# Ledger of designs, part 113: peptides against a protein of PDB entry 3H8D

Target 1, 122 residues: chain A of PDB entry 3H8D
Amino acid sequence: DMKRQQRFFRIPFIRPADQYKDPQNKKKGWWYAHFDGPWIARQMELHPDKPPILLVAGKDDMEMCELNLEETGLTRKRGAEILPRQFEEIWERCGGIQYLQSAIESRQARPTYATAMLQNLL

## One batch from the design tools (peptide; made by RFdiffusion4, then SolubleMPNN)

Design b2_p19_4_s2 (from b2_p19_4, 7 letters changed)
Fold by OpenDDE base, seed 1:
Structure b2_p19_4_s2 (fold): chain B 122 residues (1-122), chain C 122 residues (1-122), chain A 19 residues (1-19)
Amino acid sequence: as target 1 above (122 residues)
Amino acid sequence: as target 1 above (122 residues)
Amino acid sequence: MLPIEEWLKSRGRVPVPAP
């Protein structure tokens, strides 16, 4: 349903091993989420020392945030919400279009705003 | 077409009469725009001393920005782009839903993402 | 901590302030 609000969030993180190191020695990662209404549609992680992680609803449910949007508290975290393009640019750069397309073609992806948009682009 | 990117912007302004007054004496207004892809769909203005101005494509073309998104330079102005809800909350507060609805019912509004969303909500 | 922050920590992602 296109009337559902599409909201995007990111949270920077470090590894537990770096928690008490000097700031200059903490390698930062970035956690991203796309919510299609109350439910997550896509999740993504940038890591300082390993390949990006791309996740889509239906295929990767076990690895994705299981909280609905309100439960996460993301809407209450200052600076967490980002513009759609701030998510999409990273998603595209990391090969997200191909990843989602593959999940659709293999019938693993749950229909979401993201799947619909991709199908509209093709 | 739902594949078009929805982007929202705001720019503060002051009245020409206040241009050279002390900062504390400058009354600030806010100019808002919603672009449905390259073309403006809605425009809105908050004024310090008069009612808000609401404008929708088709009905108010002569009063709205005549530049396409790229021509405006808004995408290159730091801090100009805002989250969808940052526009919609003000739009709703100013009676924008009723304004757009009236424009649709009178067949004055050009079909846009905004008209489609409103029709999906009703 | 917000639930999302706890969720991240439980998965080895310690949230830090945004730049």
Scores: peptide ipSAE 0.480, ipTM 0.619, DockQ to the pose 0.649
Fold by OpenDDE base, seed 2:
Structure b2_p19_4_s2 (fold): chain B 122 residues (1-122), chain C 122 residues (1-122), chain A 19 residues (1-19)
Amino acid sequence: as target 1 above (122 residues)
Amino acid sequence: as target 1 above (122 residues)
Amino acid sequence: MLPIEEWLKSRGRVPVPAP
């Protein structure tokens, strides 16, 4: 449904073990989310010490944020909201297109704006 | 075409007569643009001393930016790009939905992402 | 100055730095 608002968010994070270390020892990761209306469509995580994690709705629901957009409070967090391209650039760099395509082909992906856009791109 | 990237921009401006006045006497306006791919779809101007100006492609071409997105340099201007909602909130507040709807009904509006979204909303 | 800024200026809208 093209009526649903597509919104993207980013939150930097560190590992729990680094909480009480000096700043230089707090290795920063990044959490990314794409919300298709009230529900998450894609989630992505950049880690300083391991490969990125890509998650798509339907396939990876158990590992993705289960809170709806309003429940997350993302729209109330200063600096959290990002431009679509700020998400997509990282998504593409991490192999997100191939990941989502595979999920669609295996019938694991829940239809979202992201799946529709990919099918439109092909 | 849903494949075209929707991008939004905002630039503050002052009146030419205020250029050489003290900062407190430089009344600031705001120029807004919605680009549907390379071409402008909507333009909006907030003025400190007069009603806002709303412009839609097809109807108001002569008053709108004639440069394509790349020619504008907007994508290279720091802080110019804004989130869709940052544009839409102002657009709606200024009566943009009604303005665009009227332009569609009078067959003055060129089909854009904006016209498609409006028709989807109705 | 960017082309858009020049365009705005030519139409009576002088660009200023973003807040």
Scores: peptide ipSAE 0.100, ipTM 0.561, DockQ to the pose 0.648
Fold by OpenDDE base, seed 4:
Structure b2_p19_4_s2 (fold): chain B 122 residues (1-122), chain C 122 residues (1-122), chain A 19 residues (1-19)
Amino acid sequence: as target 1 above (122 residues)
Amino acid sequence: as target 1 above (122 residues)
Amino acid sequence: MLPIEEWLKSRGRVPVPAP
């Protein structure tokens, strides 16, 4: 249902090997999630030293967050929720439009708010 | 180098939503790793309620453990290391042979001890 | 830790405070 609430979140992270290093030696990555109602529609990860990871519901369910939004606790984590554009700007820069489009065309993507918006755009 | 030490590990995990539940309500998954020398060659995850995840070096580097063996601390975790057959039995049951073969044929798999053994088998 | 933070940690992404 396109009427479902669309919510976006991000969490910075470091590699396990950097846990006990000085701040200057901790390279941050960024985990991003788009929830279409209770379930994730898109997931994205920015890494300090490798290409971004783009994931879409239906195609990548096994690699994505399997928890529903309530279970994640994201809505209870201060500073985690972001504006839609804060997600979309990064998504677009990382090639997310092409990635999702390919997933739709191959019939791998589960219909979500994201797939609907892309189909309206293209 | 095929002379490199081949080491195998497994770690049980539970879903985050089950962290605070009674033991009877905690569904265990199993994370498996095969290291060819210092670097991972294969990774596998058994889940309580979804299909197994199979990952091979070269093809799935972004979804796999990015730490070298020493960095993981696996060799220092009591009970984590397993025998080769304990890994291979599960790998084969999960369709790992076909998965790795496909990765080799598509030129996505990085040559490892695992790819070499498969090529000797087939 | 929140469930999502535990999930990330289990995937090799150790959560840290936002800047």
Scores: peptide ipSAE 0.463, ipTM 0.619, DockQ to the pose 0.354
Fold by OpenDDE base, seed 3:
Structure b2_p19_4_s2 (fold): chain B 122 residues (1-122), chain C 122 residues (1-122), chain A 19 residues (1-19)
Amino acid sequence: as target 1 above (122 residues)
Amino acid sequence: as target 1 above (122 residues)
Amino acid sequence: MLPIEEWLKSRGRVPVPAP
């Protein structure tokens, strides 16, 4: 159902090895998630020392967050929720459109709000 | 087209008569807007000294912002854009669902994302 | 700590405060 609430979140992170270093020596990454209702549709990671990671439901289920939205506690984490465009801007710059399109064409993507919107654009 | 970007904004305001008073004597109101793509779909105003004002496209065009989204400059105003739920929570508490429903039933409401979503709920 | 934060830690991503 396309009436499901689309919600987006981000959490900054560091590597475990940097946990007890000085602030200037902590290299930050960013974890992003798109939830289509209670279920994750897309996940994205920015890393300071490796290429971005893109994940889409159906294709990458085992690498994505398996918790439903309520289980994550994201809605209770101050500053975690972001605007749709704050996710999409990064997604697009990381090649997310092509990645999701390929997953659809290979019949690996689970139908989500994200797949539906992309199919409306192509 | 339901693929149009739904964007929400809020701006605090004070009464002209309070403009040059001490900060403690300035009574703040809040102006809210929902844009369905480039066009406004809903507008809402919280006032310190009078009831909330609810406005919907089609019915209240002459009382609503007539500028398209780009003309408003809202997308360039830091802190103006808010999450959908930050709008909807206030909208619902102010009786917005009933107001929009009545506008639909009286055939006064212009079809928007807001009217479509409500019709999916009823 | 929230479940999502524990999940991230288990995946080698230690959550930190947002700037």
Scores: peptide ipSAE 0.478, ipTM 0.615, DockQ to the pose 0.645

Design b2_p19_4_s3 (from b2_p19_4, 8 letters changed)
Fold by OpenDDE base, seed 5:
Structure b2_p19_4_s3 (fold): chain B 122 residues (1-122), chain C 122 residues (1-122), chain A 19 residues (1-19)
Amino acid sequence: as target 1 above (122 residues)
Amino acid sequence: as target 1 above (122 residues)
Amino acid sequence: MLPIERWLRERGLVPVPAP
């Protein structure tokens, strides 16, 4: 549904083991989310010491945020919301297009704004 | 995604309290499901002694079947699969169009074959 | 703590202040 708000967010994080280390020893990761209206469509994680994690709704629901957007509090977290391109740029770099395409082809992906856009692209 | 198989199912059920009653005293209900590919898009329940229950993905996920179609075993249950119109006929009678429309308008509904078809209709 | 922050912690990610 193209009428839904497409909103994107990111939150930096560290590993639990690094919580009590000096700042310089805290390797930072980034958690990203694309919400298609109230529901997450894509999730992405950049980790300092392992490959990125790409997740798409339908295929990876169990690994993705189950909270609706309002429940998350993301909209109330200062600095969390980002521009679409700020998400898409990382998504593309991580191979997100191919990942989503494969999820669509395997019929695992839930229909979302992301799936619709990809189909328009191809 | 219009490439997904649209498959519909129904299963009769009785109330737990009626399990050990004579057949004539077991009031039957009907559980209906619309699967848009592997994922449920709509669910519907006809109960003998209470109003029908309409559920749409996104809005009512917590009350709907969380299993993918293959996991459900519905495709392997003889007599469970029904024609689209056999589902839609009941859906319409129960006010499903209005229910889904409201879910779309409130931005609660997940994009599905059902949401797409309704938008084409309107 | 916001719900999303709690969610992240439960998943093993400790949110930190944004730059």
Scores: peptide ipSAE 0.500, ipTM 0.571, DockQ to the pose 0.357
Fold by OpenDDE base, seed 1:
Parts: structure tokens; C-alpha cells; sequence
Structure b2_p19_4_s3 (fold): chain B 122 residues (1-122), chain C 122 residues (1-122), chain A 19 residues (1-19)
């Protein structure tokens, strides 16, 4: 929907077990979120030691952030908001197009800006 | 068009006459550009001593940057790219919605992502 | 702590400053 703003965010993270290790021994991951208006449409996690996690609204709701955008405080966290392409580039590299496409075809994906965009690209 | 990436940029500028004055005597302006894929869709200039300048593709082509996105070098200039909302917020404050709407109604605006978005918002 | 940071910690992810 053209009326909803598309906003993208990322937060770097470490594993709890690495919290008190030397900086060089802390393996960093990245948490990503795409919000279609107030609600999350896609979530993605880059982990240092396991495959990327891709999540889409409708299919993976229980694994995705349940907070609406304002509730998250993401808009108040300096450096959290990223450009759309900064999300999409990683999403594409991680197989996000196929993942979302499969969710659409299986009727598991909730319609979002992301589903609409994909449908227009194909 | 969903296939084209929307990218936004801004660059500060000073008046040539102020170039060699003390820093506190240099009044800064801001140049903004919205690229719909490789081509500029909207341009905007904030000046310290005159009204904002709003420009839209089709209507104001002769006053807008004629270089395509890659030719501008904007993608290679650190700090030049901005979030969509960073452009839109200023655009809206400067009367950009009405300006673009008038250009559409007068059939002066070239169809762009910006025109499509506005039509979907109204 | 922001709600998102708390949410991440509950999920087992410790937010750190961005580079």
C-alpha cells in the first residue's frame, strides 16, 4: 500500500556467551527488520556460525517481532535505520526472493508491501 | 515502477560569494535529489536567503540535473545518500505535494515513481 | 533500554553498538 511508509532497521548483536570475552572473540551478528507501516513485514538475522534466518509476515509471525514500529523504539535508536537497499541487498543474497515467493505460493504469506513488490517484479 | 530503485541524496552548498568568508559568515544551503532508477524524478534546493526551489521531472527538466545517477557520482560520495523520509519530510514542508499535484494536473509532469505515489496517496 | 533491545535479549541476542 502506497499510503504506508516502508522503513528498514538493523541492530548488531553478539551471543550472550560472548558478552564478557575480549572484543576480538565476540562474533557479531546482525538483526534486520522491514516495517510496512506500523507492522513488520520481513525479519532477517545474520549469524556468525549458522545460516541466515529469513522470516516473513503471516508465515513466521511467532518468530518475528510482535511489537509495532513505535513500540520497538527503533525510530529512537541512533544508527538503527538503514536504507531500503541496505536491507534488500542482504535479503537477496540470503535467498529472500525465493523464500518470500514460496510463502506467497503456499498461501502462507500475509499480503505486505514486500509481497506486492515481488509480484510486480515477477 | 516497482522494478526501479528509489534513491535520495543531499549535498550542502554555500554561495560562491561566501566561499572565502569566515565560517560563521557562510550561509549554507541544501541540494536534494530523488532518483527513480537512473533518472532524476524530483529536485529540491533549500536556500538561506530565498524560498525553497522545487523541481519535478518533465516540468522542470532544464533546471534539473541532467546527469543520470551513476554519472553524478552521488553513489560514491560519502554521506550524500539519505533515507526516503529525510527527503519527503522536507519536500512536504516546502509544499512539494501541491507542486507535484499541479504539475500532474497540468500534464507537465513526466510519470515517475513520485507521481505514482502521489496518485496512490490521494 | 529500548523495547526492541529488551526483545532481542529475551530472544538470546545481545545488542551492541554499531561500528
Amino acid sequence: as target 1 above (122 residues)
Amino acid sequence: as target 1 above (122 residues)
Amino acid sequence: MLPIERWLRERGLVPVPAP
Scores: peptide ipSAE 0.500, ipTM 0.608, DockQ to the pose 0.629
Fold by OpenDDE base, seed 2:
Structure b2_p19_4_s3 (fold): chain B 122 residues (1-122), chain C 122 residues (1-122), chain A 19 residues (1-19)
Amino acid sequence: as target 1 above (122 residues)
Amino acid sequence: as target 1 above (122 residues)
Amino acid sequence: MLPIERWLRERGLVPVPAP
């Protein structure tokens, strides 16, 4: 249903080994999520020392957040919610369109708002 | 999308411990699946010696088949595909409607054809 | 700790305050 609310979130993180280091030595990464209604459609991770990780529903379920939106508490986390473009910009930069497209073509992608939008643009 | 094809499958299974027993001692169970397009919406298991297991997308993902329909090979398995009613009859008998309804109410159910149909009937 | 934060930690990501 294209009438489901699309919401996007971001959480900065550090590596466990950096937890007790000085602030300057805590290399930050960023965890991103796109929720299509109550369920995650895309997940993305920007790491300080390795390539970005892109994940799409259906294909990468085992690595993606299994919690529904309400369960996550994301909507209650101050500063976590971001604008669609703030997600999409990073997604595109990391090759997300190609990644999602490939998942669709290989029939690994679960239909989501993201797959629908992509198929409208291609 | 309610225009996705709804397909249903059933596979008999035996307990691992019964693999090498005589045919008369192999107690069969039945594994059922409902696919909403390429993705499973419901799963159900009839066991010879314990209560039926009901599973719905979103709530029970960790216990349900994670393969998309094409990956399963179910459509190529002779005799595996069943009619909608052959699934639904068992589903209802096992309390599936109540189970799904409860999952919807608790916001654990991922929207599927099954959730949509139920919400049309209630 | 929010569930999502716990989820991240379990996967080797330690959430920190947003900038």
Scores: peptide ipSAE 0.500, ipTM 0.581, DockQ to the pose 0.337
Fold by OpenDDE base, seed 3:
Structure b2_p19_4_s3 (fold): chain B 122 residues (1-122), chain C 122 residues (1-122), chain A 19 residues (1-19)
Amino acid sequence: as target 1 above (122 residues)
Amino acid sequence: as target 1 above (122 residues)
Amino acid sequence: MLPIERWLRERGLVPVPAP
């Protein structure tokens, strides 16, 4: 649905154990989210010491943020919102296209802007 | 066409006569552009001493940037790219919806992502 | 603290300021 606003966000994070270490010892990760209107469509996590985590609506609902966009407060967090390409570049690099395609083919993915875009591409 | 990337840019400008004045005397304007894929769809100019200028593809081709996106170098200019809403907020405030609608109704507007979005809204 | 920041902490991720 072209009426729904596609918005993307990222938040850097560290592990709880690193909270009180020196800056050089705080290994930084990145949490990413794609919202299709008020509802999350994709989530991605870059970790300093394990493989990236890719999540898509429908298939991974239990692991994804359950809050709607307004509830998250993301739109009120300075510097959190990113350009679509800033999300997509990382998504593609992490194998997101194949991951989402597989979720669609197995009928696990909920229809979202992301699934529609992929179906148009293929 | 959902396959085309929608990208938005803004760059500040000053008047030639103000180039060598003190900073407080350099009245700043803002140039905005919406690219629907490689081709410009909308252009907007905020001036310090005259009304905003709104331009839409088809109707205002002669006044708009004729370069395709890659030719502009905008994608390589640090800080030039902005979020869609950063463009749309100003566009709406300046009466862009009515301007584009009028261009569509008079059959002057070239079909773009912008025209399609408006037609979906109305 | 924003709800999203609390949500992340509950998942074992501590939000930090962006670079």
Scores: peptide ipSAE 0.499, ipTM 0.605, DockQ to the pose 0.647

Design b2_p19_4_s4 (from b2_p19_4, 7 letters changed)
Fold by OpenDDE base, seed 1:
Structure b2_p19_4_s4 (fold): chain B 122 residues (1-122), chain C 122 residues (1-122), chain A 19 residues (1-19)
Amino acid sequence: as target 1 above (122 residues)
Amino acid sequence: as target 1 above (122 residues)
Amino acid sequence: MLPIEEWLKSRGLVPVPAP
């Protein structure tokens, strides 16, 4: 739906085990989300000590944020919203295009703005 | 075209007459641009001493930036790119919806992402 | 704490301030 806004967010995080360590010993990761209107379409996690996690709606729903955008409070978190390219660049670097493509081909992906855009590019 | 990125930019400016004045005496304005893919779709100018200027492709081409996005160098200017809502909020405040709507109704507007979105909202 | 931050914590990700 062309009426749906595409909005992107990121939140830095640390592991629980690092929570009370000295700042220099806290390994930071990044949580990313792409919302297609009210609902999440893609999620991505950069971890300091393991491979990136890529998630797409339909296939990975149980591992993705189940809250709608308003419920998350992301739009009210200062500095959380990012430009589309700030998400896409990381997504691409992590193999997100191939991941989403595979999810489409396996018929696991739910149709979203992301799936539509990819299909336009191919 | 769903393949075209929507990108938004703003650049502060001062009047030539204020160029060499003391900082406190420089009245700052803001130049805004919405690019629908390579080409500008909307332009907006906030001036300190006159009404906002709203411009839409097709109608106001001669007053708008004629350079494609790559030619502008906007993507290479740190801090120039802004979130879509950062443009739209100002656009709306300045009466941009009505301006674009009038341009569509008078058949002066060139079809862009902006015209398509407005027609979806109405 | 925002709901998203609580959600992240429940997932084992402790939100920290953005740089």
Scores: peptide ipSAE 0.415, ipTM 0.602, DockQ to the pose 0.686
Fold by OpenDDE base, seed 5:
Structure b2_p19_4_s4 (fold): chain B 122 residues (1-122), chain C 122 residues (1-122), chain A 19 residues (1-19)
Amino acid sequence: as target 1 above (122 residues)
Amino acid sequence: as target 1 above (122 residues)
Amino acid sequence: MLPIEEWLKSRGLVPVPAP
């Protein structure tokens, strides 16, 4: 439903093993989330030393944030919210379009704003 | 067309008469723009001492930015781009929904992402 | 800590301040 607000967030992270290392030895990753209204539609992880992880609602629910947007506290986390393009640029670069398209074609993807936009593009 | 990227910008401004005054005597306004792809769809001005100005494509073209997004340089201006909600919150508060709706009903509004979203909401 | 930060930690991702 296009009536739902589309909001995007990112949180930088380090690996647990790097917590107590010097800053120069902490390899930073990025956790990304797209919320279609209250619920996550897409999730993405950029890791410093392994391939990106792409996740889409319906297909990857068990690996995605189960908290609704309000529950996450993301809207209260300063600097967490990003522009749609800041998410989409990374999503596209990571092969997210193909990933979501495949999920749609296999009937694994739950309908979201993301699926609707992709279908509009096709 | 939902395929077009929706981008929002704001630029603070002061009145020409205040240019040479001390910072404490400069009343700041805010210029807002919504670009539906390359072309402006909505424009809004918050003035310090007069009512907000709302403008929609098709109706108010002569009063709106005539440059396409690339020509504006907004994408190259650090801090100019804002979240959709940062625009919409102000737009709504200023009566933008009613303004755009009236423009649609009077057949003055050019079809844009904004008109499509509003029609989807109605 | 925010719920999302706790959630991330539970997933093996330790949130850090944004640059």
Scores: peptide ipSAE 0.412, ipTM 0.604, DockQ to the pose 0.630
Fold by OpenDDE base, seed 2:
Structure b2_p19_4_s4 (fold): chain B 122 residues (1-122), chain C 122 residues (1-122), chain A 19 residues (1-19)
Amino acid sequence: as target 1 above (122 residues)
Amino acid sequence: as target 1 above (122 residues)
Amino acid sequence: MLPIEEWLKSRGLVPVPAP
């Protein structure tokens, strides 16, 4: 079978309360997404002053981007697309492997490229 | 089975004869490589004044990089690593699909991620 | 704005230019 394309993206953000502050006072966060074909498989948020948020398809659908890849416009946003390792490095550091593993074991995770890769690694 | 990492790289080059010319007279080419795990699967060269060169593992081993990925130092060269599509777009434009297909049919191509993807696409 | 940027804003995340 023809495999779905794995694509990764990130977008920096600030908090709404910082929107009208001086640049120095705008604490930057990072939004990350892994798309397995047209649909998101993993989402991750690095916040400036709270723990990272990790999300996996099936388990966290309500908190994840519901737009398909084309609808997001990510492929048209300059600088948004990143290398797989640029996502995975952060994912691993944030405990993503354990998070996804638990979701698989609890039968909450929807099968994706990410779940398959993890099951092959372990 | 745990899948090998697919990584893509490009390096600009000039012709030796242009090495000591004015910048304007240095015609730039581009060297591209696809590594399927530690070993090269595809290589491509865009020259300024001659047809592109397409190379696939198994068929063109003598003309391709013989160094494994770590030996090349590509992973340590800033700006060398590129997105898969940045390679594939050029590969396709240069007739890479047909080239690889012919190599497979003639039983010259070594099985790689590239050959597998092509066989799944067709 | 792109749809993804509007989506982020709806979540309380204001997109800014990438470095």
Scores: peptide ipSAE 0.414, ipTM 0.598, DockQ to the pose 0.675
Fold by OpenDDE base, seed 3:
Structure b2_p19_4_s4 (fold): chain B 122 residues (1-122), chain C 122 residues (1-122), chain A 19 residues (1-19)
Amino acid sequence: as target 1 above (122 residues)
Amino acid sequence: as target 1 above (122 residues)
Amino acid sequence: MLPIEEWLKSRGLVPVPAP
């Protein structure tokens, strides 16, 4: 449903092992989320020392945030919300289009705004 | 077309007569724009001493920005781009839904992402 | 701590302030 509000968020993180190190020794990652209305549609993780992780609703539900948007508190976290393009440009760089397309073709993807947009593109 | 990138911008302004006054005597307004792809779909102006101005493509073309998005330089202006909701919440407060609806019903509105969204809502 | 931050911790990701 195109009427649902599309909202995007990111949160920087470090590894637990780096938690009490000097700032210069804390390797930072980035957690990204796309919410299609109250539910997450895509999730992405940039890690400093391993490949990006891409997740899409339906296929990767068990690895994705199970909280609805309000439950997350993301809307109450200063600086967490980002522009759509700030998510999409990273998603594309990480091969997100191909990943989502494959999930659609294999019938593993749950219909979301993201799947609809991609199907319009093809 | 839902495939076009929806982008929103705002720029503060003051009146020419206040340009050289002390900061406390400069009454600030806000200019808002919604671009549906390269073309403006909606424009809104908040003035400190007069009612808000609402403008929609097709109806108010002569009063709206005639530059395409790239020509405006908005994408190159730091802090100009805003979240969709930052535009929509002000738009709604100013009666934008009713204004756009009226433009659609009178056949004055050019089809845009905004008109499509509203028609889905009704 | 927000629920999302607790959730991230449960996944082994410690939230930090943005640079």
Scores: peptide ipSAE 0.413, ipTM 0.602, DockQ to the pose 0.626

